Peptides against a protein of PDB entry 3EFO. Designs and how they scored, part 1

Scores and structures below are computed, not measured.

Target 1, 262 residues: chain A of PDB entry 3EFO
Amino acid sequence: SQLADLYKSCETDALINFFAKSAFKAVLHQPLKVIREILVNQTAHMLACYRKNCASPSAASQLILPDSMKVLPVYMNCLLKNCVLLSRPEISTDERAYQRQLVMTMGVADSQLFFYPQLLPIHTLDVKSTMLPAAVRCSESRLSEEGIFLLANGLHMFLWLGVSSPPELIQGIFNVPSFAHINTDMTLLPEVGNPYSQQLRMIMGIIQQKRPYSMKLTIVKQREQPEMVFRQFLVEDKGLYGGSSYVDFLCCVHKEICQLLN
Positions, changes and structure headers below are counted from each chain's first letter, unless a header gives other numbers.
Peptide ipSAE is a variant of ipSAE made for these designs: the mean of its two directions, with the distance scale d0 fixed at 1.0 Angstrom where the peptide's residues are scored. Compare it only between designs on the same protein; published cut-offs may not carry over.
The geometry check fails a fold that doesn't show the stated peptide or that is severely misdrawn somewhere.

## One batch from the design tools (peptide; aimed at target 1 Y50 L250)

Design b1_p8_1 (made by RFdiffusion4)
Pose (drawn by RFdiffusion4):
Structure b1_p8_1 (pose): chain A 259 residues (1-239, 243-262), chain P 8 residues (1-8)
Amino acid sequence: SQLADLYKSCETDALINFFAKSAFKAVLHQPLKVIREILVNQTAHMLACYRKNCASPSAASQLILPDSMKVLPVYMNCLLKNCVLLSRPEISTDERAYQRQLVMTMGVADSQLFFYPQLLPIHTLDVKSTMLPAAVRCSESRLSEEGIFLLANGLHMFLWLGVSSPPELIQGIFNVPSFAHINTDMTLLPEVGNPYSQQLRMIMGIIQQKRPYSMKLTIVKQREQPEMVFRQFLVEDKGGSSYVDFLCCVHKEICQLLN
Amino acid sequence: SVPEVVYE
């Protein structure tokens, strides 16, 4: 009968999986604007209820989120930015209908990765003694012109190359000497390489391991290349609203529920 | 303004 126990026991990934499927089913029944509004208001409602009933007294300039829901807003914003609940500019209806379908079948492990892609820094890789590098936030702010990154959501795998990308690596991987020497339209498996091209293929394997679909590798050269597609998967950035924007929005309506 | 985020 205590609300504190309800919240202390929640799982964001499980909640996100439900909201996503619930919203994606509703796409075939209600205006998308109506669906997004329900999502945002339900999110503000859950948090406002915690604030007025469980949270110890705190200043109004603060937005209080339970531990169980620490990353719920970030993921909810990712759902709202997803092309299924978004619109016309680019992204075919065939792409929307397809993604809408893929999510309807997903388990928790799949939806977590689908809505928050995994961004791995490759240029800072520890040679032959690896075990998959620490992940980095899904934002352009964590990309470096000197760096090479791996981004995966379970369906797509992007190998991102910066402009001042170390030629040493571009050689040990693409077998070519320089950055401007790589052609994106040749997105096939590169072998050779002794320390790196192997350590990279090692992590590309470990990533695919638990994943049902074999991912489509897409190489991205930084500055003005196909990168436009890649930017979509940096879900923390604005690309809908940014993570911070959404957070700013939820607080407003939480306050509107004046308490 | 951007609110401060507190966690409990």
Fold by OpenDDE base, seed 5:
Structure b1_p8_1 (fold): chain B 262 residues (1-262), chain A 8 residues (1-8)
Amino acid sequence: as target 1 above (262 residues)
Amino acid sequence: SVPEVVYE
């Protein structure tokens, strides 16, 4: 059917970009609560339409997503959790205005990365491989106390180190003997010169490539205060300022779809 | 309840 073809051809990243810009424009003349409700409603309506007209028969307990929109809910939740759309006094007007303007000028690729960061398990690097490590979901559940992760959203880059990260990797990256010796005030990695260090630098370079902004590197130690900032980029988790986890958002969308169809 | 997500 024509409708089925439409869903197959859907470019979710472009759609998210559109929704983001539309919502951020609406902030100027509509209450934030209304904007958030509209976004949720739009998400539910699109998915309800698919379920009604295109999807295979399924149990009511299931949430059916077309393949082209498999990441639509998670990105929508990220959009909803952006500071521009949050009604929290802790968020300054300046920060809200700044991010609003940034997104309003972002292309599709930029906004995709902005709303859902890349989170790479650096501790699993194969120095002999030319492939980048596979990104993991942006959730604390994907972190490991023994791991080292690189996070990037096009504006910021974080290198997160678990409290039990391997000393050999710490030595390889920072040229220091232990986790405790890592200086988190540095914004550049030292030129250690070993294969692991070079591989990490290459990855960072690839991530930075074709990005309109130079991402400053922030070194983050697990359980230190700056980790709280890092955790805000774990977008699938519950936000600091009341934003829903991805799981909770799925429940919300599912309920609304059911209400639309029943 | 958390729905089961199905991809098509």
Scores: peptide ipSAE 0.590, ipTM 0.958, DockQ to the pose 0.916
OpenDDE base, seeds 1, 2, 3, 4: peptide ipSAE 0.586, 0.584, 0.588, 0.588; ipTM 0.957, 0.956, 0.957, 0.957

Design b1_p8_1_s1 (made by RFdiffusion4, then SolubleMPNN; from b1_p8_1, 3 letters changed)
Fold by OpenDDE base, seed 3:
Structure b1_p8_1_s1 (fold): chain B 262 residues (1-262), chain A 8 residues (1-8)
Amino acid sequence: as target 1 above (262 residues)
Amino acid sequence: SQPEILYE
C-alpha cells in the first residue's frame, strides 16, 4: 500500500529536525506545555496510524515500531527534554535562547548528533584498527567503572574516566601514573606519542570533522562534581529537571497509542 | 507498565 511504502521510506532524522525547528519556533507564541503535548501527540498519532494500517497483528501490550522509525521515540524524548522546552527556573533564559538559535540553524545530521550524542567506549580501542569503536546507548547503565568513554554531541566533547580505569590506559592518555593524578582542568590531551594516544586523538579528529562548531574537550572523572554535567548528556536516563527516561517515554507513547486505537 | 517493543 501507499501508506506502507511511506513508512518504509520515512527519514526519521529529517522528521526530528523538522519537529525540533517547528517546536522551537512555536516557543515564541505558544505555551511550553502545549508544545510538549503536541510533540507527544504527533509521535503517538504517527505510530498509531502505522499500527492500525500497516503493522502485523500484535498484542495490546506490544509497542510496534516500523524499522524506519525505530529511533523516533528516543529522539523525540530527547527533544522534549531539551532546555528550550522545559520551564524550570534553574534554566536561564539565555541558555534557552542560545540553544534555540543553535538548533534553528542545524541541518539534519547536526541536529541528530545534537539530540543524541555519540558515546564511544574508547577503553576497548584496537590501536591497529582504523575503525571507530561502536557507539553505545547514552545511559549510565552502559558505563563501567573500569571504562573510559568519549562523548560528543557536535558542540561538546567529554572524556569520561571510571574510577577503576586501567592505569596503563591512563598513563597512555595522560602520561600520569594513576587516576588521582589526572588534571581535569585541562581542555587538551597531551601528546604522549604512544599508539593508544595517537589512536584516541585520531578518533577525536574524525568526530570533529565536518562539524560546524569546534567541540571543547572536558575531562570528567567519575564521582567528581563535573560528572553531573556529563550525565545530562546520557539522554536515555531520567533528566535532572524532571524529564522522562526513554523507558518512561515509551510507556507514555504506548499508552497514548492505545487510547487512540481503543 | 513497560511495553514489549517490536520492530518491523
Scores: peptide ipSAE 0.490, ipTM 0.941, DockQ to the pose 0.923
OpenDDE base, seeds 1, 2, 4, 5: peptide ipSAE 0.489, 0.482, 0.484, 0.487; ipTM 0.942, 0.940, 0.940, 0.941

Design b1_p8_1_s2 (made by RFdiffusion4, then SolubleMPNN; from b1_p8_1, 5 letters changed)
Fold by OpenDDE base, seed 1:
Structure b1_p8_1_s2 (fold): chain B 262 residues (1-262), chain A 8 residues (1-8)
Amino acid sequence: as target 1 above (262 residues)
Amino acid sequence: EQPEILIE
């Protein structure tokens, strides 16, 4: 059917860009609560329409997603959790205005990375490979105390180190003997020159490539105070300011779809 | 409860 073809050709990243800009424009003349409801409703309606007209028969307990929209819910939740759409007093008007303007000028690729960061397991690097490590889901559950992770969202870059990260990697990256000796005030990695250091620098360079803004590097140690800032970018987890986890959002969307169809 | 996700 024509409708089925439409869903197959859907570009979720472009759709999210559109929804983000539409919502961020609407904040000027609509209550935030209404905007959030519209976004959830729009998500539910699109998926309900698919289930009704295109999807294979399935149990009511299942949430059916076309492949083209498999990441739509997670991006939508990230949009809903953005400070521009939240009314928490902890978020300054200036911050809202800043992020609003940023997103309003972002292209599709930029907004995609902005709403859902890349989280790369650096401790698994193959120094003989030129390929980037596969990104993991942006959740605390994907981190490990023995691991080192690089996170980037186009504006910020974090290097997160587990408390039990390998001393040999710490030596390779920072030229210090242990986790405790790492200086988290640095914004640049030292020029150590070994293969692992060079590979990491190459990866960071690739991530920075073709991005409109230079991402400042922040070194984060697990269980130190600055880690709280880092965790705000683990977008699939529950937000600090009341945003839902991805799992909770899926439940919400599923419930609304069921209400629309039954 | 979390629904089972099916991707087609």
Scores: peptide ipSAE 0.510, ipTM 0.946, DockQ to the pose 0.915
OpenDDE base, seeds 2, 3, 4, 5: peptide ipSAE 0.502, 0.502, 0.504, 0.502; ipTM 0.943, 0.944, 0.945, 0.944

Design b1_p8_1_s3 (made by RFdiffusion4, then SolubleMPNN; from b1_p8_1, 4 letters changed)
Fold by OpenDDE base, seed 1:
Structure b1_p8_1_s3 (fold): chain B 262 residues (1-262), chain A 8 residues (1-8)
Amino acid sequence: as target 1 above (262 residues)
Amino acid sequence: MQPEILYE
């Protein structure tokens, strides 16, 4: 069917870019609550239409996502949790204006990375491989106290270190003997010169490539105060300012789909 | 209740 073909050809990243720009334009004329409701409604309607017209028969307890839209809900939730669409007093007007303008000028690739960061397990690096490590989901549940992770969203870059990070890796990256000796005020990694350090630097370089802005590096130690800022970029978790987790959002969308179809 | 996600 034509609808089936449409869903197969859907480019979720382009769609999210469109929704983001549309919503961020709408904030000038519409209440934030209405905008959020529209976004959820649009998501539900698209998926309801798929379920009604394209999807295979399934139980009502199942949420069916076409492959082309498998990441639509998570990106949509990230959009909904963006400071531009929140009315919390903790968010300054300047921050809202800044992020609004940024997104309004972002291309599809940039907005994709902006809304859903790359989170890479650096502690698993194979120094003999030129391949980037596979990204993990942006959730605290995917972190490890024994791990080291690099997070990037096109604007910021974080190097997160677990409290039990291997001393050999710490020495390899920072040339210090232990976790306690790491200086979190640094914005540049030292040129240690070993293969692991060089590979990490290469990865950081690749991530920085083709990005319109230079990402400042922030070193984050687990359980220290700056980690709270880092956790805000774990977009699948519950937001600091009332945003839903990805799981909760899926429940919300599923409920609305059921309401539309039943 | 958390729905089961089916990918097609």
Scores: peptide ipSAE 0.440, ipTM 0.917, DockQ to the pose 0.924
OpenDDE base, seeds 2, 3, 4, 5: peptide ipSAE 0.434, 0.436, 0.436, 0.436; ipTM 0.914, 0.913, 0.915, 0.917

Design b1_p8_1_s4 (made by RFdiffusion4, then SolubleMPNN; from b1_p8_1, 3 letters changed)
Fold by OpenDDE base, seed 5:
Structure b1_p8_1_s4 (fold): chain B 262 residues (1-262), chain A 8 residues (1-8)
Amino acid sequence: as target 1 above (262 residues)
Amino acid sequence: SMPEILYE
């Protein structure tokens, strides 16, 4: 059907970009609450329409997503959790204005990465491999105390270190004997020169080269205060300022879809 | 409740 074909051809990344820019434009003349409601409503309507007209029969307890929109909810949640759309007083007007302007000028690829960061388990690097490590979901549940992770969203880059990160890797990256010796004030990795260090630097370079903005590197130790900032980029988790986890958002969307169809 | 996600 025409409708089925429409869903199959949907470009979710472009749609998110559109929704983001539309919402961020609307901030100037509509209440944030209304904007958020509209976004959720639009998401629910799109998916409800699919369920009604295109989807295979399924249990009411299931949330049905067309393949083309498999990441629509997660990105939509990320959009909804962006500081521009949050009404929390803890978020400065300047920060809202800044991010608003950034997104308003972002292309599809830029906004995709901005809303959902890359989170790479660099502790799994094989120096003999030319392949980049596969990204993991942006959630604390995907981190490990023994791991080292690189996070990038096109604007910021974080190197997160678990408290039990392998000393060998710490030595390889930082040329220090232990986690405790890592200086988190640095914004550049030292030129250690070993294969692991070089590969990490290469990965960072690849990520950077694909982005229009220079990403500042922040070294983050688990359980230290700066980790709180890092955790805000774990977009599938609950937000510090009241944003929902991805799971909670899925529940919300599902509920609204059911309401539309029942 | 948490829905089960089905991809099509």
Scores: peptide ipSAE 0.464, ipTM 0.934, DockQ to the pose 0.917
OpenDDE base, seeds 1, 2, 3, 4: peptide ipSAE 0.459, 0.450, 0.460, 0.461; ipTM 0.933, 0.929, 0.932, 0.932

Design b1_p8_2 (made by RFdiffusion4)
Pose (drawn by RFdiffusion4):
Structure b1_p8_2 (pose): chain A 259 residues (1-239, 243-262), chain P 8 residues (1-8)
Amino acid sequence: SQLADLYKSCETDALINFFAKSAFKAVLHQPLKVIREILVNQTAHMLACYRKNCASPSAASQLILPDSMKVLPVYMNCLLKNCVLLSRPEISTDERAYQRQLVMTMGVADSQLFFYPQLLPIHTLDVKSTMLPAAVRCSESRLSEEGIFLLANGLHMFLWLGVSSPPELIQGIFNVPSFAHINTDMTLLPEVGNPYSQQLRMIMGIIQQKRPYSMKLTIVKQREQPEMVFRQFLVEDKGGSSYVDFLCCVHKEICQLLN
Amino acid sequence: SHHVYNMS
């Protein structure tokens, strides 16, 4: 009968999986604007209830989120930015209908990765003694002109190359000497390489491991290339609203529920 | 327990 126990026991990934499927089923029944509004308001409602009933007294300039829901807003914003609940500019209806379908079948492990892609820094890789590098936030702010990154959501795998990308690596991987020597339209498996092109292939394997669909590799050269597609998977950035924007929005309506 | 975010 205590609300504190309800919240202390929640799982964001499980909640996100439900909201996503619930919203994606509703796309075939209600205006998308109506669906998004229900999502945002339900999110503000859950948090406002915690604030007025469980949270110890705190200043109004603060937005209080339970531990169980620490990353719930970030993920909810990712759902709202997803092309299924978004619109016309680019992204075919065939792409929307397809992604809407893929999510309807997903387990928790799949939906977690689908809505929050995994961004791995490759240029800072420890050689032959690896075990998959620490992940980095899904934002352009964590990309470096000197860096090479791996981004995966379970369906797509992007190998991102910066402009000042170390030629040493571009050689040990693409077998070519320089950055401007790579052609994106040749997105096939590169072998050779002794320390790195192997250590990279090793992590590309480990990533695919538990994943049902074999991912489509897409190489992205930084500055003005196909990168426009890649930027979509940096879900923390604006690209809908940014993570911070959404957080700023939820607090407004949480306050609107004046308590 | 919970997390606090300062709002500007």
Fold by OpenDDE base, seed 2:
Structure b1_p8_2 (fold): chain B 262 residues (1-262), chain A 8 residues (1-8)
Amino acid sequence: as target 1 above (262 residues)
Amino acid sequence: SHHVYNMS
């Protein structure tokens, strides 16, 4: 069907870019609550239409997504959780204004990375491989105390270290003997010169490549205060300021779809 | 083709 073809051709990253810019424009003349409701409603309507017209009959307990939109909900949730769309006293007007302007000028690729960061398990690097490690989902559940992870969203870059991260890797990256010796005030990795360090630097370079902004590197130790900032980028988790987890959002979307169709 | 989430 024509509708089926339409959904097959849909590009979620482009949709999110559009929704983000539309919403961020709307904040100038509409209440935030209304904007959020519209975004959820639009998401639900799109998916309800698919379920009604394109999907095979399924149980009411199932959320059915076309392949082209399989990640639409997670990106939409990220958008909804962005500070621009939140009215919390903890979020300054200046910060909202700043991020609003940033997103308004972002291309599709930029906004995709901005809303859903890359989270790479650096501790799994194969120094003999030219391939980047596979990204993991942006959730605390994907972190490990024994791991080292690089997170990047096009504006910020974080190197997160678990409390039990391998000393040999710490030595390789920082040229210090242990986790405790890592200086989190540094914004540049030292030129250690070993293959692991070189590989990490290469990865960081690749991530930085073709990004319009130079990403500042923040070193984050697990269980230290700066980790709280880092955790805000674990976008699938529950937000600090009232934002839903991805799971909760899926439930919300599912409920809305059911209301539309039943 | 589609992706399915079990919500129950």
Scores: peptide ipSAE 0.486, ipTM 0.945, DockQ to the pose 0.885
OpenDDE base, seeds 1, 3, 4, 5: peptide ipSAE 0.434, 0.474, 0.451, 0.468; ipTM 0.935, 0.943, 0.938, 0.941

Design b1_p8_2_s1 (made by RFdiffusion4, then SolubleMPNN; from b1_p8_2, 6 letters changed)
Fold by OpenDDE base, seed 2:
Structure b1_p8_2_s1 (fold): chain B 262 residues (1-262), chain A 8 residues (1-8)
Amino acid sequence: as target 1 above (262 residues)
Amino acid sequence: SYVLIDME
């Protein structure tokens, strides 16, 4: 059907870019609560329409997502949790204004990365491979105390070290003997010169490539205070300022879809 | 094609 074809051709990243810019424009003349409701409503309506007109009947307990929109909910939730759309007093007007302006000028690729960061398990690097490690979902559940992860959202870059990170990798990256010796105040990795270090630097370079902003590197040790900042970028988890987890948001959307179709 | 997510 024509409608089915439309959903097949849909690009979630473009939609999120559109929704973000629309919402961020709307904040100038509409209450934040209304904007958030509209976004959720639009999400639910799009998916409800698909369920009604394009998908085969399924159990009411199942959420149906077209392939083209399989990540729409998670991105939408990220948008909803952005400081621009939050009314929390802890968020300064300047910060909201700054991020609003940033997003308003972002292309599709930029906004995609901005709302949903890349989280790369660099502890699994194959120094002989030219391929980037496969990104994992941005959730604490995907982290490992034994792991080292690189997170980037186009503006910030974090190197997260688990408390049980392999000493050999720590030495390879930082040229220090242990986790405790890592200086988290550094914003640049040392040029150790071994294959692992070189590979990591290459990956960082690739991530930085063609990004409009130079990403500052922050070294984060697990269980240290700065990790809290890092965790804010684990966008599938529950937000600090009342934002829902991805799972919770899915439930919310599902309920609204059911209400629309019942 | 589509993805089914069990919500229960």
Scores: peptide ipSAE 0.470, ipTM 0.947, DockQ to the pose 0.907
OpenDDE base, seeds 1, 3, 4, 5: peptide ipSAE 0.439, 0.448, 0.430, 0.443; ipTM 0.942, 0.944, 0.941, 0.942

Design b1_p8_2_s2 (made by RFdiffusion4, then SolubleMPNN; from b1_p8_2, 5 letters changed)
Fold by OpenDDE base, seed 2:
Structure b1_p8_2_s2 (fold): chain B 262 residues (1-262), chain A 8 residues (1-8)
Amino acid sequence: as target 1 above (262 residues)
Amino acid sequence: SYVLIDMS
């Protein structure tokens, strides 16, 4: 059907870009609560329409997402959890203004990365491979104490190290003997020169490539205070300032869809 | 094609 074709052609990243810019424009004239409600409603309506008109009948307990929109909810939740759309006093007006302006100028690719960061398991690197490691979902559940992860959102880059990260990798990356010796004040990785270090630097370079802003690198040790900043970018988890986890948001959307259709 | 997520 024509409608089915429409959903097949849908590009979630473009939609998120549109929704973000629309919402961020609306904040100037509409209450944040209203804006958030509109975003959720729009999400639910799009998915409800698909369920009603395009999808085969399914159990009410199942959420149906067209393939083209399979990640729409998670991105939408990320948008909803952005500081621009939150009214918490802990978030400064300047920060809101800054991020608002950033997003208003972002292209589709930029906003996609901005709202949902890349989280790469660096500890799994194959130095002989030219392929980037497969990104994992941005959730604490995907981290491991034995792992080293690189997170990037186009503006910030974090290298997260588990407390039990392999000493050999620490040596390879930082040229220090142990986790404890890593200096988290550094914003640049040393040029150790071994294949692993070079591969990591290459990956970082690829991530930085074609980004409009130079991403500052922050070294994060697990369980240290700065990790809290890093965890804010684990966007599928519950937000610090009242934002929903991805799972909770899915439930919310599902309920609203059901309400629309029943 | 579509994705089914069990919400139960």
Scores: peptide ipSAE 0.461, ipTM 0.948, DockQ to the pose 0.924
OpenDDE base, seeds 1, 3, 4, 5: peptide ipSAE 0.406, 0.433, 0.411, 0.432; ipTM 0.938, 0.944, 0.939, 0.943

Design b1_p8_2_s3 (made by RFdiffusion4, then SolubleMPNN; from b1_p8_2, 5 letters changed)
Fold by OpenDDE base, seed 2:
Structure b1_p8_2_s3 (fold): chain B 262 residues (1-262), chain A 8 residues (1-8)
Amino acid sequence: as target 1 above (262 residues)
Amino acid sequence: SHVLIDME
């Protein structure tokens, strides 16, 4: 059907870009609460329409996502949790203005990365491989104390180190003997020169390529205070300022879809 | 194709 074809051709990243810019424009003349409601409603309506007209019947307890929109909810939740759409006093007007302007000028690829960062388990890096490690979901549940992760959202880059990260990797990356010796004030990795270091630098370079902004590197040790900033980029988790987790948002969307169809 | 997520 024509409608089915439409959903098949849907580009979620483009939709998110559109929704983001639309919402961020709307903040100038609409209450934030209304904007958030509209975004949720739009999400629910699109998915409800699919369920009604395109999908085969399924249990009411199941959420049905077209393949093209399988990540729409998570991105939408990220958008909803962006500081521009939050009215918490802890968020400065300047920060809202800054991020609003950033997003308003972002292309599809930029906004995609901005709203949902890449989180790479670099501790699994194969120095002989030309492939980047597969990204994991941006949630604390995907981290490991034994792991080292690189997170990037086009504006910021974080190197997160678990408290039990392998000393050999620490040595390879930082040329220091232990986790405790890592200086988190540095914004550049040392040029150690070993294959692992070189591979990591290569990955970082690839991530930086074609990004409009130079990403500042922040080294984060697990359980240290700066980790709080890092955790804010684990976008599938609960937001600091009232935003829902991805799971909670899915439930919300599902309920609204059910209300629309029942 | 579509993805089914069990919400229960």
Scores: peptide ipSAE 0.509, ipTM 0.953, DockQ to the pose 0.907
OpenDDE base, seeds 1, 3, 4, 5: peptide ipSAE 0.501, 0.500, 0.491, 0.491; ipTM 0.952, 0.952, 0.951, 0.951

